# Designs tried in a protein design run: peptides against a protein of PDB entry 5HOI. Part 56

Target 1, 351 residues: chain A of PDB entry 5HOI
Amino acid sequence: FRYMPFSPAGTPFGFTDRRYLTMNEVGYVSTVKNSEQYSITVSFFDVGRFREYHFEDLFGYDLCFLNEKGTLFGQSKTGQIQYRPHDSIHSNWTKIIPLQAGERITSVAATPVRVIVGTSLGYFRSFNQFGVPFAVEKTSPIVALTAQNYRVFSVHYSQFHGLSYSLSELGTSSKRYYKRECPLPMSLPNINSDMKKDANLDYYNFNPMGIKSLFFSSYGDPCIFGSDNTLLLLSKWRSPEESKWLPILDSNMEIWKMSGGKETTDIHVWPLALAYDTLNCILVKGKHIWPEFPLPLPSEMEIRMPVFVKSKLLEENKAILNKKNEIGADTEAEEGEEDKEIQIPVSMAAE

## One batch from the design tools (peptide; made by RFdiffusion4, then SolubleMPNN)

Design b1_p11_8_s2 (from b1_p11_8, 4 letters changed)
Fold by OpenDDE base, seed 2:
Structure b1_p11_8_s2 (fold): chain B 351 residues (1-351), chain A 11 residues (1-11)
Amino acid sequence: as target 1 above (351 residues)
Amino acid sequence: NDEKLKELINS
């Protein structure tokens, strides 16, 4: 296992010279390889509110976090971080994070009030928006971070304990935990099934945890989107005993429903954010599960509890066919391909 | 939303 630099909804280079460092509801950050340097572009979905900007990256930033006020960049190996406000009135700042031998920055997050750096050794470093340090805490190895205002959602990985998560608030005087290294019920990528497709191997090498993204919802609930394409939301996190992960969207099931029950193995959901009751996402068509260039326009997908299983719909359709055959309706049920379009009940297609 | 996905599926 290797700790890789993680950024929310970041894409691999694949066979290209370009990738997305990160994307969310605010916009997308791309990087292009130019010999020994990179050209970074920070683009926005709301072109009326924000102006696209670019700069030359001599450091090879492989970590990124975008918010409404600025972009945080990090270099996983050197420990360099840079914060770039979107507003030119505010100065950029750069800092070197001290790393031990073999330590890597694995994730970075930034809000308008906090900067967070997580490492492969489990150093959790907090700063204000100006790069003034608050604290250093030792945790389990950090693999992913996101933050909203003062809250931080961190994902940890231990070879002994698997995936865990923390939810904390970085006040002015102290860090408060709502959750501290609790088990994260997210499935890891299945190496045996998924690695049969070369495109999945490239993504696995880039992101071995399969965490496509993590974010806070518009309501401030931690969300994570794994390799299983299920959106998990942490419900009732303020009540330690009542807190639970809710599978609020099976995106594969939603694509399947929206296709009229066709196998759509070439359509993929790439998560951006959860806004109210809709997943803001990029719909990707093609061999790669991640968006290429140019970036498609974002789509919204309504959240649903995965109540319907494809197997149950198949059983119901078989039961309907068997009942029609018992009633002597000469519908030649051609015995053909298992991949036949499953008739989705009109009630399920309209919801 | 459905129309864009239908367009994407049918394209």
Scores: peptide ipSAE 0.024, ipTM 0.737, DockQ to the pose 0.557
Fold by OpenDDE base, seed 5:
Structure b1_p11_8_s2 (fold): chain B 351 residues (1-351), chain A 11 residues (1-11)
Amino acid sequence: as target 1 above (351 residues)
Amino acid sequence: NDEKLKELINS
């Protein structure tokens, strides 16, 4: 296993000279390789509220986090971080994070009030928005971070315990834990089944955890979107005993339902954010599971609890077809791979 | 939104 730099909804280069460093509901950050340099562009979905800007990157930033007030950049190997406010009134700042031998910055997060750096050795470093340090804490190895206001959602990986998560609040004087290194019930990428497609191997090498994104909902609930394309939401996290992960969207099931029950293996959901009742996402058509250039316009998917499993519906439809064939003796078994429209239950089609 | 997805699926 290798600790790779993670950014929310970041894409690999693939066979191109360009990739997205991060994207969310605010916008998208792209980087282009120009010989020995990189050109970074910070773009926004609300072009009336924000102005696109670019700069030359001499450091090769491989970590990014975008918020409504600025962009945090990081270089996983050197430990350099840069915060760039979107407003020119506030100054950019740069800092070097001290790294031990073999340590990498694995994730960075920024809010209007906090900057967080997580490492492959489990150093959790917190700063204010001006880069003034608060604390350094030693945790299990950090693989992903997101933050909203004063809250931080961290994902940890141990070779012995797998994935865990923490939910913390970074006050002015102290860190409070709501959850500390609790088991994270997220499916990891299945190397044997998923790696049959070269595009999946490229993505696995870029992101071995298969975490496409993690964010806080509009209500402030931690969300994670894994390689299984299921959106998990942490419910009731304020009550330690009642806290649970809810699978609030199976995006493969939603695509299947919206296709009329056809197998669409070339359509992919790329998560941006969770609004009130909708997943803001990029719909990707093609060989790659990630968006290419130009970026398609965002789409919304309604949140639905996966009450029906595709496998169960397929078994029920096979059982209905077999019962029909037992009643109707004489019709020739044309073995045609007919795109048998899976009859979606009327209750599922009307929702 | 559903129309764009239907267009994307049917394209």
Scores: peptide ipSAE 0.024, ipTM 0.741, DockQ to the pose 0.495
Fold by OpenDDE base, seed 1:
Structure b1_p11_8_s2 (fold): chain B 351 residues (1-351), chain A 11 residues (1-11)
Amino acid sequence: as target 1 above (351 residues)
Amino acid sequence: NDEKLKELINS
């Protein structure tokens, strides 16, 4: 196993001179290799709110995180990081992260208020949005990071314990843990079964953990999308004993249903974000499981509530019906209404 | 949303 630089929804170069460094609901960052230099472009989906910009990269940034206020870049080997605000009001800043021999930056994250750097030795470094350091903590080796506001979702890897996760809040005075290196029930890529196709080997070499992306939902719940194409959401994370991972979407099954039950081995979901009850994603058609150039328009995929939430809605609907029947006790019990399709509340039917 | 995927699947 090798620690590789991870960025949310980043793509490999493959056989091309270009790749996406990262993409999410805000936009996408691309890099093009020009001999020994790179040209980076920061593009946005909301072209009315944001202006696309580009710059020459002399460092070969292989880590990226995009938010609504700026882009964080990192170079995994040199430890260089750069923050570039999208506006011209705030200045760019650059910093070198001190790395030990063989240490790599494995992931970076940025919010409007925090910058986070994770390393292959498990150094967790926190900064404000201006690159002023708060703390350095030693954790298990970090393989992925995402952040929203003051919250950080980190994924860790140990050869002995597999995948774990932490959920923390980076306040002004101290770091609070909601979850600290708890087991992450995500399947790792199976080298023996999946590596039969050269395209899968290229992706595995780029991303050995198979984490296509991780993000916070619009409700602030940690989400992860693995190589099994299942979206996992961390529910009830504020209650340590009640917290659970929910498989809220099997994207392979949803593609299969939408195809009318046809084998669709050439259609792939590339996750961007979770907004309410919809997965924002790129639908990829082709040999590669990742989007090529140009980037297709984002698509929304409705999240079907897990069977357990349907059962709870059924119990709540039965309890509401039973309460209505207890209040309406004088009208004859017509037996026939058992087969009524569970009307998904019209508010959950995305038109 | 279903229409765009139907277009992608049927293309």
Scores: peptide ipSAE 0.025, ipTM 0.742, DockQ to the pose 0.372
Fold by OpenDDE base, seed 3:
Structure b1_p11_8_s2 (fold): chain B 351 residues (1-351), chain A 11 residues (1-11)
Amino acid sequence: as target 1 above (351 residues)
Amino acid sequence: NDEKLKELINS
């Protein structure tokens, strides 16, 4: 087994000089090899809200995380990271993460308020958005990270214990765990069945965990999309005893249904984000399970969450908003208008 | 969505 640099929905080079470093609901980051250099482009789906930009990369960034405020880049071997705000108001910053001999940065994540670096030795490093360090924690080896606001979803791998996950909140003074290195019930790629196609071997060599992406839902629930093309959502993570992974979408089954029951072995779902009741994804047609160039337009795929889980998630979210408002009465945190009542789409009430 | 996927599946 080799620890490889992971970025959400990142693609391999394959036989090409170009790949996606990362993609999500905000946009997509591409890199092109040009001799000893790389050209990086940060592109957005909302071209009215964001302006595409590019730069020359002399370091060969192989890690990336895109959010609504900026892009984090990392070089897995050298430990260099760079944060680039999308706006021109905030400055870019660069930092070198100290790595031990043979240590690699395996994943990076960034929110508007936090930067997180995970390593193959299980060093979890946290920073603010300006690259000021908070802490270094030693965990099991980190293979994937995602973050939303102050929350971090981390995936760990041990040769002895397999996959585990943590869910933590990076406050100002301390890290809180909601989940700490709990078993992750995700299937690993089956080398013997899936590697009969050269394209699958290339992807396995790029991503041996088969984690296509991981993200937080619009409701703030951890989501993971593995090699089995099943979207898993962590439900009730605030209640340690009630927390469970829900298989909320089998994308192979949905593609099969949408094809009218035809074997569509050349159509693949590439996950971007979960917004309410829809998986935002790229539908990939071809030999490769990942999107090539140019990137197809995103598609939405409806998730099959049980109504009882939807109602509880809404009640839990309302109860948290109310608790934040009760606690926030003493701190002048600007109530931005983001308290739009999460309208349950009427479609979800009819099954 | 469904029409684009049907087009993609049938192309």
Scores: peptide ipSAE 0.025, ipTM 0.737, DockQ to the pose 0.327

Design b1_p11_8_s3 (from b1_p11_8, 6 letters changed)
Fold by OpenDDE base, seed 1:
Structure b1_p11_8_s3 (fold): chain B 351 residues (1-351), chain A 11 residues (1-11)
Amino acid sequence: as target 1 above (351 residues)
Amino acid sequence: RRERLRKLINS
């Protein structure tokens, strides 16, 4: 295992000179290799609120976090971070994070009021939006961060304990924990099953944890989307004893339903955000599970707990087909067996 | 929304 720089919904270069550093509901940040330099572009979905901008990156930023007020960049090896406001009113600032030998920045997050840096040695560094430091805390190794307002959702990794998570609030004088290094019930990528496809190996090398993204919902609930394509939401986190992870969407099941029960291997959900009852996502078609260039327009998928069993529906549809054949209903719709849309019960069909 | 996914799946 190697600690890799993580950014929410970031994509690998693959065989190209370009990748997305991050993307969410606000927009997407791309980087292009230009010899020894990089060109970074910050693009937005709401072109009426925000102006696209670009700059030359001499440092090779491999970490990014986008919010409604600015973009945080980081270089995992050198410890350099840069915050760039989207407006021209506020100045850019740059800082070097001190790193020990072999330490890497593994994730960065920024809100309009906080900047957070997490490292492979478990250093959790907090700053205000102007880069003024608040505190340094030693935690288990950090593999992913996201933040909303004053709240931070951190994912930790131990070789002995696997994945854990923390949920904290960064006040002015103190850090409060709602959850502190609690077990995270997310499945890790299975190297042996997934390595049969070269495209999966490239993604695994980029993101060994398989965390495609993590974010806070519009209600302020921590969300994580793993390699299993299941959206997990942390429910009731304000009540320690009542807190639980809810599998609120199986995106593979939803793709299968929307295909009329056809097995599709070339359609992938790439998560952006959870707004109310809808997952904002990019629908990716192709060999790679991540979006390429140009970025497709976002899509929305309704959240639904996976109460539906695919096998039962296939059995019921076979039984209906057998009954139609017994009744001698000459529905001469010789649409080949491959084109028969499976009738999904209206109550279970996503509207 | 469904129509866009159907178009993507069937394309």
Scores: peptide ipSAE 0.035, ipTM 0.797, DockQ to the pose 0.594; fails the geometry check
Fold by OpenDDE base, seed 3:
Formats: sequence, C-alpha cells, structure tokens
Structure b1_p11_8_s3 (fold): chain B 351 residues (1-351), chain A 11 residues (1-11)
Amino acid sequence: as target 1 above (351 residues)
Amino acid sequence: RRERLRKLINS
C-alpha cells in the first residue's frame, strides 16, 4: 500500500495530459501538463457568481480543495500549499509544511475560516484562512480530509485496523472531537475482482482507498462515497451512542432503476455534494469511472436507502406482465419481448 | 431528470 494524495472527486491523468484536481458543488479544478509545468484552471458551475481563472503551476500541485471563497492547492512531496481566494480583495498566500523524510501531504481541506493539512504520518495541521497556524496534532495516518465551516471530517488508515474516521470542530481555543478515530464501515477496493479492467487498475493506483469523494451534506452531516458506489451518511453524530453510518444511496441500483432495469456497465456516478435529499453528481458515460473532458453538467439523484431487492422487482414486473397477458389474450401484438422497460413504481423512481 | 438520464443511457 502507498499513501497517495487525495482530493475530493479528483481524477487521474490516465493516458492524458489533463485531469481534475478536485470537483464539488461549487465547481471543478483542472490541471494540464505543459512540459515540466502545469496550467491550472478553476472553473465554476455558477458562472454568474464566480469568474473562471487560471494560472501557471511550477510546483506540480497534486492536492486541491475548492470552497465558495477560494481554492487550496498542495504539493504532496514538497509540502508546499497555496491558498487562492476567488476574489481580488484577499491576497494569495503560500506556505511550506514541514515534512519528515518520506512523509507526504495526503489531503488538504479549506473552508472560509480554516485550512487543514493531513499527512501520511498522521500530522494534522490547522490554520486560519490566512495561513496562521493554530495547532499540530499527531493522529493515525490521514488519507482524506473534508471540512465545512469549523468542522473537519478526516479519514485515517492503519495497516492493522483499516479505515477509521474522526469528526472534529476547530474552534478558536481548542479542537473538539465528536468522533475520534472510530471504525469506518466502508469497503476497500477489491483488487482481485475489479482489476481485470486496465481502467480500474489505473484508478486504483491513483486512489487505493477507492474514496471517490467525501463532503459534508447541506445539514452538516459527514458523507463518504466509496468504490462500491454507495453513499454513506453519518447520522446522529452529536449523540455518540446513536451515531451510525446510513447507506443512503446505492448509485448502481439507482442507475439500474433509471435504465428501466437494463444492466448498464458504462454509466457511472461521480459524486460532488449532498444537498438536502439529492446527490449532486456527474453522470459519466464510457470506459472510465471518472469524468473526462469536457465535464458533463451536474445531475441530481434522489437519496434512497437500498431497501429494494432487484430480484423482487423483476419478479413483480414478470407477474404484472403475466397478468396483462392473461387479460389481453385477444390482441396478437407480437411486439418483441426484449425492449419492455421494467415499470419501476413511481415511489421508487427519482423524479 | 429521468429523460436526460434515459437519453444518456440509450445514447
């Protein structure tokens, strides 16, 4: 296992010269290789609220976090971070994070009030929005970070214990834990079954944890989207005893429903954010599980607990078809059986 | 929403 730089919904280069460093509900950050340099573009979905901007990257930023006020960049090996406000009122700042030999920045996060840096040795570094340090804490190795306002959702990895998570609040005087290195019930990528396709191996080498993204919901609940394409939400995190991960969306099941019950292997959900009861996502068509260029427009998918069994829905539809055939015996319309879309109950189908 | 996805799946 190798600690790789993680950014929310970041994509690999693959065989291309370009990738997304990060994307969320605000926008998407792309980087293009230009010889030994990179050109970074920060793009927004709300073009009326924000203006796209670009700059030359001489450092090779491989970490990124986008928020409504600015973009944080990081270089995993050198420890360089840069914060770029979207407005011209606030100045850009650059800082070097001290790294030990072999240490890497594994993830960065930024809110309008906090900057967080996590490392492969479990150094958790907190700053204000101006790069002024608050604290350094030693945790288990950090593999992913996200933040909203003063809250931080961190994912940790131990070779002995697997994945864990923390939920913390970075006040002015102290860090509060709501959850501290608790087990994360997320499935890791299965190397043996899924790696038969070269594209899956390329993605695994880029992101060995299979965490496609993590974010806070609009209600401030931690969310994570793994390689199993299930959206997990941390429910009741304010009550330690009642706290649980809820599988609020099986995106493969939702794609199957939306296809009329056809097996589709070329449609993929790429998560951006959770707003209320809808997953904001990119629907990716093709060989790659990640979005290519140009970026498709975001789609919304209603969250639904996976309470339905595919087999039961197929049986119910067969029973409905058989009943229709028993009632409709007199009309010889031999319209070919193969293309009959499964009638998904309106209650189960996203609007 | 369904219609966009149906177009994407059937395209």
Scores: peptide ipSAE 0.032, ipTM 0.785, DockQ to the pose 0.533; fails the geometry check
Fold by OpenDDE base, seed 5:
Structure b1_p11_8_s3 (fold): chain B 351 residues (1-351), chain A 11 residues (1-11)
Amino acid sequence: as target 1 above (351 residues)
Amino acid sequence: RRERLRKLINS
């Protein structure tokens, strides 16, 4: 296992000279290799609210976090971080994070009020939006971070305990934990089953944890989207005894339903954000599970608890087809491809 | 939106 730099919904280069450093509901950050340099572009979905900007990256930033006020960049090996406000009125700032030998920045997060840096040795570093440090805490090794306002959702990895998570609030005087290094019931990538395609191996080498993204919902609930394409939401986190992870969307099941029960192996959900009851995502068609260039327009997928059993739906449809064939000897029903659609109850059909 | 998804899936 190797600690790799994680950014929410970041993509590998693959066989190209370009990748997405991060993407979410605000926009997407791309980087293009140009000899020994990189060109970074910060693009936005709301082009009326924000102006796209670019800059030359001499450092090779491999970490990124985008919010409504600015973009945080990081270099995992050197410890350099840069915050770039979207508004030109506010100054950019750069800082070097001190790293021990072999330590890497594994994730960065930024809100309008906080900057967070997590490392492979479990150093959790907090700053204000101007790069003024608050504290350094040592935790279990950090593999992913996201933040909303003063709240931080951190994912930790231990070789002995697997994945854990913390939910904390970074006040002015102290850090409060709502959850501290609790078990995270997310499935890790299975090298033996998932690596049948070279594209999956490339993605695993880029992101060994298989965390495609993590974010806070519009309601402020921690969300994580793993390699199993299931969206997990942390419910009731304010009551530690009642807190639970809810599998609020099986995106593979939703794609299967939307295909009329056809096995589709070339359509992939790439998560951006959870807004109310809809997953904002990129629908990717192709060999790679991640979006290529140009970025497709975002899509919305309604969240639903995975209560359906595919086998039962297939049996019910076979029973309906058999009953139709017993009643209708004389109509040459044109075998329209439409008659092969699984009748999903309208109340449970994806909108 | 569902039609765009169906078109993408069936394309």
Scores: peptide ipSAE 0.032, ipTM 0.785, DockQ to the pose 0.562; fails the geometry check
Fold by OpenDDE base, seed 2:
Structure b1_p11_8_s3 (fold): chain B 351 residues (1-351), chain A 11 residues (1-11)
Amino acid sequence: as target 1 above (351 residues)
Amino acid sequence: RRERLRKLINS
């Protein structure tokens, strides 16, 4: 296993000279290889609120986190981090994170009030928005970070214990844990099944944990979207004993519903954020499970627990069709059984 | 929204 730099909804280069470093509900950060340097562009979905900007990156930033106030960049090997406010009134700052031999920055996160750096050795470093350090904590190896306000959702990996998560609050004087290195019930990528498609191997090499993204919901609940295309939400995290992961969306099931029950292998959900009851996402059509360039417009997908079984819905629709045929309704359409659009009940259909 | 999705699925 190799610790790879992780950024929320980041995409690989693939066979191209460009990738998304990160994307979320605020916007998307792209990087383009220009010989020995990179050109970074910070783009926004709300063009009325924010102005797109770009800069030359001589360091090769491979970590990124975008928020409403600025963008945090990191270089996983050198330990360099840079914070760039979107507003030109505030100064950019750069810092070198001290790394041990073989240590990598694996993830970075930034809020308007906190900067967090996680490493492959499990160093958790916290800063204010100006890069003033608060603390260094030793945890299990960090593989992913996200943050909202003062809260941090961290994903950890141990060879012995697998995936774990922490939920913490970074006050001014102390770190509070709501959850500390608890088991994370996320499915890891299955190398043997998924590797039959070359595109899946490239993505696995880029992101061996298969974490497409992690974020806080608009309600402040930790969310994670894995390789199984299931959105998990941490419910009741304020009550340690009542806290549970909820599978609030099977995106493959929702795509299947939206297709009228047709199996589609070329449509992929790329998660951005959870706003209320809707997953903000990019719907990707093509061979790659990640968005290419230009970025499609975001879509919204209503969250629904995967309660329904495809086979039962198929059987029920067959039974309804057979009953209609027995009642002598002139359904002359000999459309082949495989091409019949499944009537998904409106209460179960995504909007 | 559903119509854009249907167009994307059927395109």
Scores: peptide ipSAE 0.032, ipTM 0.785, DockQ to the pose 0.515; fails the geometry check

